# Peptides against a protein of PDB entry 1EMU: the designs that were tried, part 42

Target 1, 132 residues: chain A of PDB entry 1EMU
Amino acid sequence: PPYLKWAESLHSLLDDQDGISLFRTFLKQEGCADLLDFWFACTGFRKLEPCDSNEEKRLKLARAIYRKYILDNNGIVSRQTKPATKSFIKGCIMKQLIDPAMFDQAQTEIQATMEENTYPSFLKSDIYLEYT

## One batch from the design tools (peptide; made by RFdiffusion4, then SolubleMPNN)

Design b2_p15_5_s4 (from b2_p15_5, 8 letters changed)
Fold by OpenDDE base, seed 4:
Structure b2_p15_5_s4 (fold): chain B 132 residues (1-132), chain A 15 residues (1-15)
Amino acid sequence: as target 1 above (132 residues)
Amino acid sequence: SPESYIKEIMEKLLS
């Protein structure tokens, strides 16, 4: 069953709509749903192929991601990303160099945070265990 | 499968 795959890898969990829902619920209880939202925002952003028709949209989205998750020093995403990573992103925004991969390092760091902390905790949570 | 959630997040950010 899918829930067993979720325990095998975070990737499997995040590739399943039900898994995402349960995991996000757990994260919200832990006050760190932004980790997941940011991770998916980065994925979505990277999937937007640069072109003339979506240039403004991509810039706007990049700015939104930056402002919501990176610029907010009190946010969990900001706290779990390295200063150099945040500085790089800021630079991209300021210079309007909006490469699809500009959030990759930050996404990696947030993924590591989830892998090391919230994901294992989720697998031990009542939310997950009661689902199984 | 995660596409719907991704879309939701992105739309919220762009709102």
Scores: peptide ipSAE 0.757, ipTM 0.969, DockQ to the pose 0.879
Fold by OpenDDE base, seed 5:
Structure b2_p15_5_s4 (fold): chain B 132 residues (1-132), chain A 15 residues (1-15)
Amino acid sequence: as target 1 above (132 residues)
Amino acid sequence: SPESYIKEIMEKLLS
């Protein structure tokens, strides 16, 4: 069953709608659902390849991601990303150089945080265990 | 799949 795959890798968990739902519920209880939302925001952003029809949309989305997750020093994402990474993103926003990969390093750092902390904890949680 | 969730997140950010 899918829940066994979730225990094998974070990638498998995040590729399953039910897995996402359960994991997000867990993260909300831990006060760190923004980790997951940011991760998916980065994925969605990267999929929006530059073109004439989506330039303004991409800029708006990048600014929104930056303001919500990176600029907020009190946020869990900001606290779990390195200063140099945040500075790079800020630079991209200020220069309006919106490369599809501009959030990749931040996404990697947040993924590492989940891999090392919240994901293992989720597999030990009542939410996951009761589902199995 | 995560597609619907990604869409939801991006729509909220663009609102």
Scores: peptide ipSAE 0.756, ipTM 0.969, DockQ to the pose 0.871
Fold by OpenDDE base, seed 3:
Structure b2_p15_5_s4 (fold): chain B 132 residues (1-132), chain A 15 residues (1-15)
Amino acid sequence: as target 1 above (132 residues)
Amino acid sequence: SPESYIKEIMEKLLS
């Protein structure tokens, strides 16, 4: 069943709508749902093909991601990303150089945070275990 | 499928 695959890899968990729902519920209880939301925001942003019709939308989205997750020094995403990574993103925003991969490093760092802490904890949580 | 969740997150950010 799918829940067994979730325990094999974070990727499998994040590729399943039910898995996402349970994991997000867990993260909310831990006060760190922004980790998951940011991760998916980065994925969604990267999937947007740069073209004339998407230029303004992509810039607006990049700014929103930056303001909500990177600029907020009190946020968990900001605390779990490297200063150099945040500076790079800021530079892209200021220069309006909105490359589809501009959040890749930050996404990788947040993914590592989840892999090291919240994902293992989720697999030990009542939420996951009761689902099995 | 994570597509619906991705869409939701992006729409909230753009609102």
Scores: peptide ipSAE 0.755, ipTM 0.969, DockQ to the pose 0.872
Fold by OpenDDE base, seed 2:
Structure b2_p15_5_s4 (fold): chain B 132 residues (1-132), chain A 15 residues (1-15)
Amino acid sequence: as target 1 above (132 residues)
Amino acid sequence: SPESYIKEIMEKLLS
């Protein structure tokens, strides 16, 4: 069953709608749902191919991601991303250089945070175990 | 199937 695959890799968990729902519920209880939301925001952003018709949308989205997750010094995403990474993103926003990969490093760092902490904890949580 | 969740997050950010 899918829940067994979720325990094999974070990727499997994040590729399943039910897995996402349960994991997010767990993260909300832990006060760190922004980790997951940011990760998916980065994925969605990267999938928007640069073109004239997408320019405004991409800029708005990049700014929104930056303001919500990077600028919030008390936010978990900001705390779990390296200063150099955040500075790079800020630079992209200020220069209006919104490459599809501009959030890749930040996404990688947040993914590592989940892999090392929240994901293992989720697999030990009542939410996951009661689902199985 | 994360497509729907991605869409939801992006729409919230753009709202």
Scores: peptide ipSAE 0.756, ipTM 0.969, DockQ to the pose 0.870

Design b2_p15_6_s1 (from b2_p15_6, 8 letters changed)
Fold by OpenDDE base, seed 5:
Structure b2_p15_6_s1 (fold): chain B 132 residues (1-132), chain A 15 residues (1-15)
Amino acid sequence: as target 1 above (132 residues)
Amino acid sequence: GSPEPIIEEIMNSLL
């Protein structure tokens, strides 16, 4: 069953709408939902191939991601990303050099945070265990 | 893929 795959890898959990729903509910209770939202925002952003028709949209989206998750020093994403990573992203925004991969390092760091902390905790949570 | 609707929801909430 799918819930067993969720316990095998975070990737499997994040590739299943039901798994995502349960995990997001758990993260909201822990005050860490922005970790998952940022991770998916990075994924969605990277999928947008640069072209003339979406250049303005990509810039606006990059700025929105930056302002919401990186610039907010009190946010969980900002606290779990390294200063050099945040500085790089800021530089891209300021220079308007919006590469599809500009959030990759930040996404990697947030993924590591989830792998090491929230994901294991989720597998021990009442939300997950009651679902099984 | 299964996560696409959630990705779209999150991205739309940012704009």
Scores: peptide ipSAE 0.756, ipTM 0.967, DockQ to the pose 0.730
Fold by OpenDDE base, seed 2:
Structure b2_p15_6_s1 (fold): chain B 132 residues (1-132), chain A 15 residues (1-15)
Amino acid sequence: as target 1 above (132 residues)
Amino acid sequence: GSPEPIIEEIMNSLL
């Protein structure tokens, strides 16, 4: 069943809408939902292929991601990303150099945070165990 | 289901 795959890898969990829903609920209770939301925002952003017609939209989206998750020093995403990574993103925003991969390093760091902390905790949570 | 609807929801919430 799908819930067994969720325990095999974070990737499997994040590739299943039901798994995401449960994990997100857990993260909200832990005050860490922004980790997952940021991760998916990065994924969605990277999927947007640059072209003249979506340049403004991509810039707006990049700015929004930056302002909400990176610039906010009180946010968990900001605290779990390296200063050099945040500085790079800031530079991209300021220079308006909006490469599809500009959030890749930050996404990797947040993924590592989830792998090391929240994901294992989720698998031990009542939310997950009651689902199984 | 796929994560696509969730991705779209999150992206739309940012704009």
Scores: peptide ipSAE 0.759, ipTM 0.967, DockQ to the pose 0.907
Fold by OpenDDE base, seed 4:
Structure b2_p15_6_s1 (fold): chain B 132 residues (1-132), chain A 15 residues (1-15)
Amino acid sequence: as target 1 above (132 residues)
Amino acid sequence: GSPEPIIEEIMNSLL
């Protein structure tokens, strides 16, 4: 069943709407749902190929991601990303150089945080165990 | 299902 695959890898969990829903519920209870939301925002952003017609929208989205997750010093994403990574993102925003990969390092760092902390905790949570 | 609907929801919520 799918729930067994979720326990085998974070990738399997995040590739399944049902898995995402349960994991997000768990993260909300832990006050760190922004980790997952940011991760998906980065994925979605990277998929947007730059062109003349979407430049303004891509910039707007990049700014929104930056303001919500990186600039917020009290946020879990900001606390789990390295200063150099956040500085690079800020630089991209200020220079309006919006490369599809500009959030890749931050996404990697947040993914590592989930892999090492929240994902293992989820697998021993009541939410996951009750689903099994 | 795939995560695409969730990705779109999150992205739209930011705009």
Scores: peptide ipSAE 0.755, ipTM 0.967, DockQ to the pose 0.904
Fold by OpenDDE base, seed 3:
Structure b2_p15_6_s1 (fold): chain B 132 residues (1-132), chain A 15 residues (1-15)
Amino acid sequence: as target 1 above (132 residues)
Amino acid sequence: GSPEPIIEEIMNSLL
């Protein structure tokens, strides 16, 4: 069953809509759903290939991601990303250099946070165990 | 199911 694959890797969990739903529910209860939302926002952003037709959308999206997750010093994403990483993103925003990979390092750091903390906790949670 | 619908939902919520 898919839930067994979820326990084998975070990647498997995040590649399954049902797994994502359960994990997000768990994270909401823990007050850290922004970790997952940010991770997917980065993925979605990277998939947007730069072109004239989506330039405005990409800029708005980049700014929104920055303002919501990076600039907010009280947010969990901001607390779990390194200052140098946040500074780089800020620089990209200020310079309007919106490369598809501009959030990659931040996404990696947030992924590490999930791998080390929330993902293992999820596998021990009532939400996951009751599903199995 | 694939995560694409969730990604789109999150992205749209930011705009």
Scores: peptide ipSAE 0.752, ipTM 0.967, DockQ to the pose 0.903

Design b2_p15_6_s2 (from b2_p15_6, 5 letters changed)
Fold by OpenDDE base, seed 5:
Structure b2_p15_6_s2 (fold): chain B 132 residues (1-132), chain A 15 residues (1-15)
Amino acid sequence: as target 1 above (132 residues)
Amino acid sequence: GSPESYIKEVMESLL
């Protein structure tokens, strides 16, 4: 069943709508839901191929992601990303160089945070165990 | 895919 696959890899968990729902519920209780939302924001952003029709939208989205998750020094995403990574993103925004991969390093760092902390904790949580 | 709806929700929340 899917819940067993979720325990095998974070990727499997994040590739399942039900898994996402349960994991996000857990993260909200831990005050860490922004980790997941940011991760998916990065994924969604990267999927937007640059073209004339979406250039303005992409810039707006990049700024929104930056302001919500990176610029907020009190946010969990900001606290779990390296200064150099945040500086790079800031530079991209300031220069208006909006490459689809501009958030990749930050996404990697947040993924590592989830892998090391919240994901293992989720698998031991009442939310997950009661679902199984 | 399975995560597409959630990606959409997240992206729309940023607009």
Scores: peptide ipSAE 0.778, ipTM 0.965, DockQ to the pose 0.738
Fold by OpenDDE base, seed 2:
Structure b2_p15_6_s2 (fold): chain B 132 residues (1-132), chain A 15 residues (1-15)
Amino acid sequence: as target 1 above (132 residues)
Amino acid sequence: GSPESYIKEVMESLL
């Protein structure tokens, strides 16, 4: 069943709507749902192929992601991303150089945070265990 | 299910 796959890899968990729902519920209780939301924001952003018609939209989205998750020094995403990574993103925003991959390093760092902490904790949580 | 719906939700929440 899917819940067993979720325990095998974070990738499997994040590739399942039900898994996402349960994991997010857990993260909300832990006060760190932004980790997941940011991760998916990065994924969604990267999927947008740059072209003339969506340039403004992509810039707006990039700015929104930056303001919500990177700029907020009290936010968990900001605290779990490296200063150099945040500086790079800021630079892209300021220069309006909006490459689809501009959040890749930040996404990787947040993914590592989840892999090391929240994901293992989730698998030990009542939310997950009661679902099984 | 797939993550597509959640991606959409997150993206829409940003704008």
Scores: peptide ipSAE 0.778, ipTM 0.965, DockQ to the pose 0.932
Fold by OpenDDE base, seed 3:
Structure b2_p15_6_s2 (fold): chain B 132 residues (1-132), chain A 15 residues (1-15)
Amino acid sequence: as target 1 above (132 residues)
Amino acid sequence: GSPESYIKEVMESLL
C-alpha cells in the first residue's frame, strides 16, 4: 500500500496527496507546516515557464514567497536556510531577475531539514502509525 | 492522488 512507500522515501510521501495531507497535519502540530508549504511553493514556482503573459504574476509570486518565508527572520524557513542562500534570493528580487530556479537552493536546504528531522519524526508519530 | 491540487492551493494562497 502507498503508506509503505511513504516510509521508504520522503519523495514518495510528497508525491501522494494523502501522504501530503497527513504529513502537513503532523507538521502543523509541530509548528512547522511552513517547511512543507515553502517546499511546494518552490516546486510550483519552478514549473511556471516564463513568458510575456505571466511575467507580472511570476514577479508577484516570487515576492510573496520571499516576503512570507525568507524575509521573516522569526519563521522556521528563514531559520533553516543559509544566509548566503537568503541573500541570493533577496538579490534576485531586488534586481528583478526572476529565474525559475531562483529558489532551488533554498528548497534543497529545507528538504534536507525535513529529511533529517520532521520526516523521521513523522514516521514515528501517532498520525502515521494510526493510519497504517 | 497527485500533489498537483496541493501545489495549486499553496500557490493561490500566496497571491
Scores: peptide ipSAE 0.777, ipTM 0.965, DockQ to the pose 0.933
Fold by OpenDDE base, seed 4:
Structure b2_p15_6_s2 (fold): chain B 132 residues (1-132), chain A 15 residues (1-15)
Amino acid sequence: as target 1 above (132 residues)
Amino acid sequence: GSPESYIKEVMESLL
């Protein structure tokens, strides 16, 4: 069953809507659901291919991601991303140079945080174990 | 299901 694959890799967990739902529920209880939401925001943003017709929308979206997760110093995403990474993102926003990959490093750092902390904790949580 | 619906949800929530 899928839940066994979730225990094998975070990727498998994040590639399954049911896995996402359970993991997010766990993260909400831990006060860190923003880790997951940011990760998927980055994924969604990267999927938006830049073109003349969507440039303004992409800029608006990038600003929203930056404002919600990076600029908020009290947020867990901000706390779990390196200053240089946040500065780079800020620079992209200020310069309006909105490359699809502009959040990649931040996404990587947040992914590492999940891999090292919340994902292992999830696998030993009541939420996951009761699902199995 | 796939994560696409959740991605969409997150993206829409930002705007």
Scores: peptide ipSAE 0.779, ipTM 0.965, DockQ to the pose 0.931

Design b2_p15_6_s3 (from b2_p15_6, 7 letters changed)
Fold by OpenDDE base, seed 3:
Structure b2_p15_6_s3 (fold): chain B 132 residues (1-132), chain A 15 residues (1-15)
Amino acid sequence: as target 1 above (132 residues)
Amino acid sequence: GSPEPIIEEIINSLL
């Protein structure tokens, strides 16, 4: 069953709507759902083709991601991303250089945080264990 | 199911 694959890799968990739903519920209880939301926001942003039809949407989305997760010094995403990474993103926003990969490093760092902390905890949680 | 609907929901919530 899918829940067994979720325990084998975070990637498998994040590729399944049911897995995402349970994991997000867990993260909300832990006060760190922004980790997952940011991760998916980065994925969604990267998938947007840099063309004329998407220019306005891409710029707005990049700014929104920056303001919500990077600029907020009290946010968990900001606390779990390195200063150099945040500075790079800020630079992209200020220069309006909106490359599809501009959030890649931040996404990697947040993924590492989940891999090392929240993902293992989720697999030991009542939410996951009761589902199995 | 695929994560695409969730991704779209998150993006739309930011816009």
Scores: peptide ipSAE 0.754, ipTM 0.967, DockQ to the pose 0.899
Fold by OpenDDE base, seed 1:
Structure b2_p15_6_s3 (fold): chain B 132 residues (1-132), chain A 15 residues (1-15)
Amino acid sequence: as target 1 above (132 residues)
Amino acid sequence: GSPEPIIEEIINSLL
């Protein structure tokens, strides 16, 4: 069953809509759903091809991601990303250099946070165990 | 199902 694959890797969990739903519910209870939302926002952003038709959308989205998750120093995403990473993103926004990969390092750092902390906790949670 | 609908939902919520 899919829930066994979820326990094998975070990637398997994040590639399954049902798994994501349970994990997000868990993260909300822990007050850290922004980790997952940011991760998916980065994925969605990177998928937007740089072109004339996407220019406005990409810039708007990049600014929104920056303002919601990076700029807020009290946010969990900001607390779990390195200063140099946040400074790089700020620089991209200020210079309007909106490369598809501009959030990659931040996404990697947030992924590591989930791998090391929230993902293992999820597998021990009542939400996951009762589902199995 | 795939995560695509969730990604789109999150993106749209930011725009």
Scores: peptide ipSAE 0.758, ipTM 0.967, DockQ to the pose 0.904
Fold by OpenDDE base, seed 5:
Order: sequence, then structure tokens, then C-alpha cells
Structure b2_p15_6_s3 (fold): chain B 132 residues (1-132), chain A 15 residues (1-15)
Amino acid sequence: as target 1 above (132 residues)
Amino acid sequence: GSPEPIIEEIINSLL
């Protein structure tokens, strides 16, 4: 069953709408939902191919991701990303160099945070265990 | 893929 795959890897959990729903509910209760939202925002951003029709959307989205998750020093994403990573992103925004991979390092760091902390906790949570 | 609707929801909330 799918819930067993969720316990095998975070990737499997994040590739299943039901798994995502349960995990997001758990993260909201822990005050860490922005970790997952940022991770998916980065994925969505990277999928947008650079072209004339996407230029304004990509720039607007990059700025929105930066302002909401990186610039907010009190946010969980900002606290779990390294200063050099945040500085790089800021530089891209200021220079308007919006490469599809500009959030990759930040996404990697947030993924590591989830792998090491929230994902294991989720597998021990009442939400997950009651679902099984 | 299964996560696409959630990705779209999150992106749309940012725009």
C-alpha cells in the first residue's frame, strides 16, 4: 500500500497527493508548513522553461519566492538555509538573472532539513500511524 | 504526476 512506500523515502511521500496532504497537515501543526510549500515552489519554478512567454511570470514568481521565504528572517525557511545560499539568491534577484536552477541549493538545504527532522517525526506521528 | 495540482496551488498563491 502507498503508506508503506511513504515510509521508505521522502521522495515517495512527496510524489503522492494523499501523502502530501497528511504530511502538510502534520507540518502545519508543527508550524513548519513553509518547508514543504517552499520545496514545491522551487520545483514548480524550475519547471518553467525560460522563454519570451514565461519571462514576466518567472521573474514575478522568483521575486515572490524570495520575498516570502528567503527575505523573511523570522521564517522557518530562512532559518534553515545558509547565509551564502540566501546571498546568492538575493544576487540573482537584484541582477535579474533568473536561472531555472537559482533555488536549487536552497531547495536541497530545506530537503535535508525535512529528511533529518520533520519527515522522521511525521512517521512517528499520530496522523501517520492512525492512517496505517 | 500526482503532485502537480499541489504545485500549481502553491505557485498560484504566490502570484
Scores: peptide ipSAE 0.758, ipTM 0.967, DockQ to the pose 0.727
Fold by OpenDDE base, seed 4:
Structure b2_p15_6_s3 (fold): chain B 132 residues (1-132), chain A 15 residues (1-15)
Amino acid sequence: as target 1 above (132 residues)
Amino acid sequence: GSPEPIIEEIINSLL
């Protein structure tokens, strides 16, 4: 069953709407749902192909991601990303150089945080165990 | 199902 695959890898969990829903519920209870939302925001942003017609939308989205997750010093994403990573993102925003990969390092760092902390905790949570 | 609908929801919530 799918829930067994979720326990085998974070990738399997995040590739399944049901898995995402349960994991997000768990993260909300832990006050760190922004980790997952940011991760998906980065994925969605990277998928937007750069072109003249997308420039304004991509810039707007990049700014929104930056303001919500990186600039917020009290946020879990900001606390789990390295200063150099956040500085690079800020630089991209200020220079309006919006490369599809501009959030890649931050996404990697947040993914590592989930892999090492929240994902293992989820697998021993009541939410996951009750689903099994 | 795939995560695409969730990704779109999150993106749209930011715009």
Scores: peptide ipSAE 0.758, ipTM 0.967, DockQ to the pose 0.905

Design b2_p15_6_s4 (from b2_p15_6, 4 letters changed)
Fold by OpenDDE base, seed 5:
Structure b2_p15_6_s4 (fold): chain B 132 residues (1-132), chain A 15 residues (1-15)
Amino acid sequence: as target 1 above (132 residues)
Amino acid sequence: GSPESYIKEVIESLL
């Protein structure tokens, strides 16, 4: 069943709508839901291929991601990303150079945070165990 | 796909 696959890899968990729902519920209780939302925001952003039809949307989205998750020094995403990574993103925004991969390093760092902390904790949580 | 709907929700919340 899917819940067993979720325990095998974070990727499997994040590729399942039910898994996402349960994991996000857990993260909200832990005050860490922004980790997941940021991760998916980065994924969504990267999937938007640069073209005339979405240029304005991409710029707006990049700025929104930056302002909500990176610029907020009190946010969990900001606290779990390296200064150099945040500085790079800031530079991209300031220069209006919004490459599809501009958030890749930050996404990697947040993914590592989830892999090392919240994901293992989720698998031991009442939310997950009661679902199984 | 499974995550597409959630991605959409997150993106729309930012725009």
Scores: peptide ipSAE 0.774, ipTM 0.964, DockQ to the pose 0.743
Fold by OpenDDE base, seed 2:
Structure b2_p15_6_s4 (fold): chain B 132 residues (1-132), chain A 15 residues (1-15)
Amino acid sequence: as target 1 above (132 residues)
Amino acid sequence: GSPESYIKEVIESLL
């Protein structure tokens, strides 16, 4: 069943709508749902291929991601991303150089945070265990 | 299910 796959890899968990729902519920209780939301925001952003018709939308989205998750020094995403990574993103925003990969490093760092902390904790949580 | 629905939700919340 899918819940067993979720325990095998974070990738499997994040590729399943039900898994996402349960994991997000857990993260909300832990006060760190922004980790997941940021990760998916980055994924969604990267999927938007650069073209004339997407230019304004991509810039707006990039700015929104930056303002909500990177600029907020009190946010968990900001605290779990490296200063150099945040500086790079800021630079892209300021220069309006909106490459599809501009959030890749930040996404990787947040993914590592989840892999090392929240994901293992989720698998030990009542939310997950009661679902099984 | 797939993550596409949630991706859409997150992006829409930002725009």
Scores: peptide ipSAE 0.774, ipTM 0.964, DockQ to the pose 0.930
Fold by OpenDDE base, seed 3:
Structure b2_p15_6_s4 (fold): chain B 132 residues (1-132), chain A 15 residues (1-15)
Amino acid sequence: as target 1 above (132 residues)
Amino acid sequence: GSPESYIKEVIESLL
């Protein structure tokens, strides 16, 4: 069943809507749902093909991601991303250089945080175990 | 299910 695949890799968990739902519920209880939301925001942003018709949307989205997750020094995403990574993103925003890959490094760092901490904890949680 | 719906939800919540 799918829940067994979720225990094999974080990728499998994040590729399943049911897995996402359970994992997010767990993260909310831990006060760190922003890790997951940021990760998916980065994925969604990268999927937006640069073109004239979505230029305004892409810029607005990039700014929103930056303001909500990177600029907020009290946020968990900001605390779990390296200063150089945050500075790079800030630079992109200030220069209006909105490359689809501009959040890739930050996404990688947040993914590592989940891999090392919240994902293993989730697999030991009542939420996951009761689902199995 | 696929993650597309959640991606859309997150993106739209930011806009």
Scores: peptide ipSAE 0.773, ipTM 0.964, DockQ to the pose 0.930
Fold by OpenDDE base, seed 4:
Structure b2_p15_6_s4 (fold): chain B 132 residues (1-132), chain A 15 residues (1-15)
Amino acid sequence: as target 1 above (132 residues)
Amino acid sequence: GSPESYIKEVIESLL
């Protein structure tokens, strides 16, 4: 069953809507659901192909991601991303240079945080174990 | 299901 694959890799967990739902529920209880939401925001942003017709939308989305997760110094995403990474993102926003990969480093750092902390904790949580 | 629906949800919540 899929839940066994979730225990094999975070990628498998994040590639399954049911896995996402359970993991997010766990993260909400831990006060860190923003880790997951930011990760998927970055994925969604990267999937938007740059073109004349969506430039404004991409800029708006980039600004929203920046304001919600990076600029908020009290947020867990901000606390778990390196200053240089956040500075780079800020620079992109200020210069309006909205490359599809502008959040990649931040996404990588947040992914590492999940891999090292919340993902292992999830696998030993009541939420996951009761699902199995 | 796939994560696409959740991605959409997150993106739409930001816009």
Scores: peptide ipSAE 0.774, ipTM 0.964, DockQ to the pose 0.932

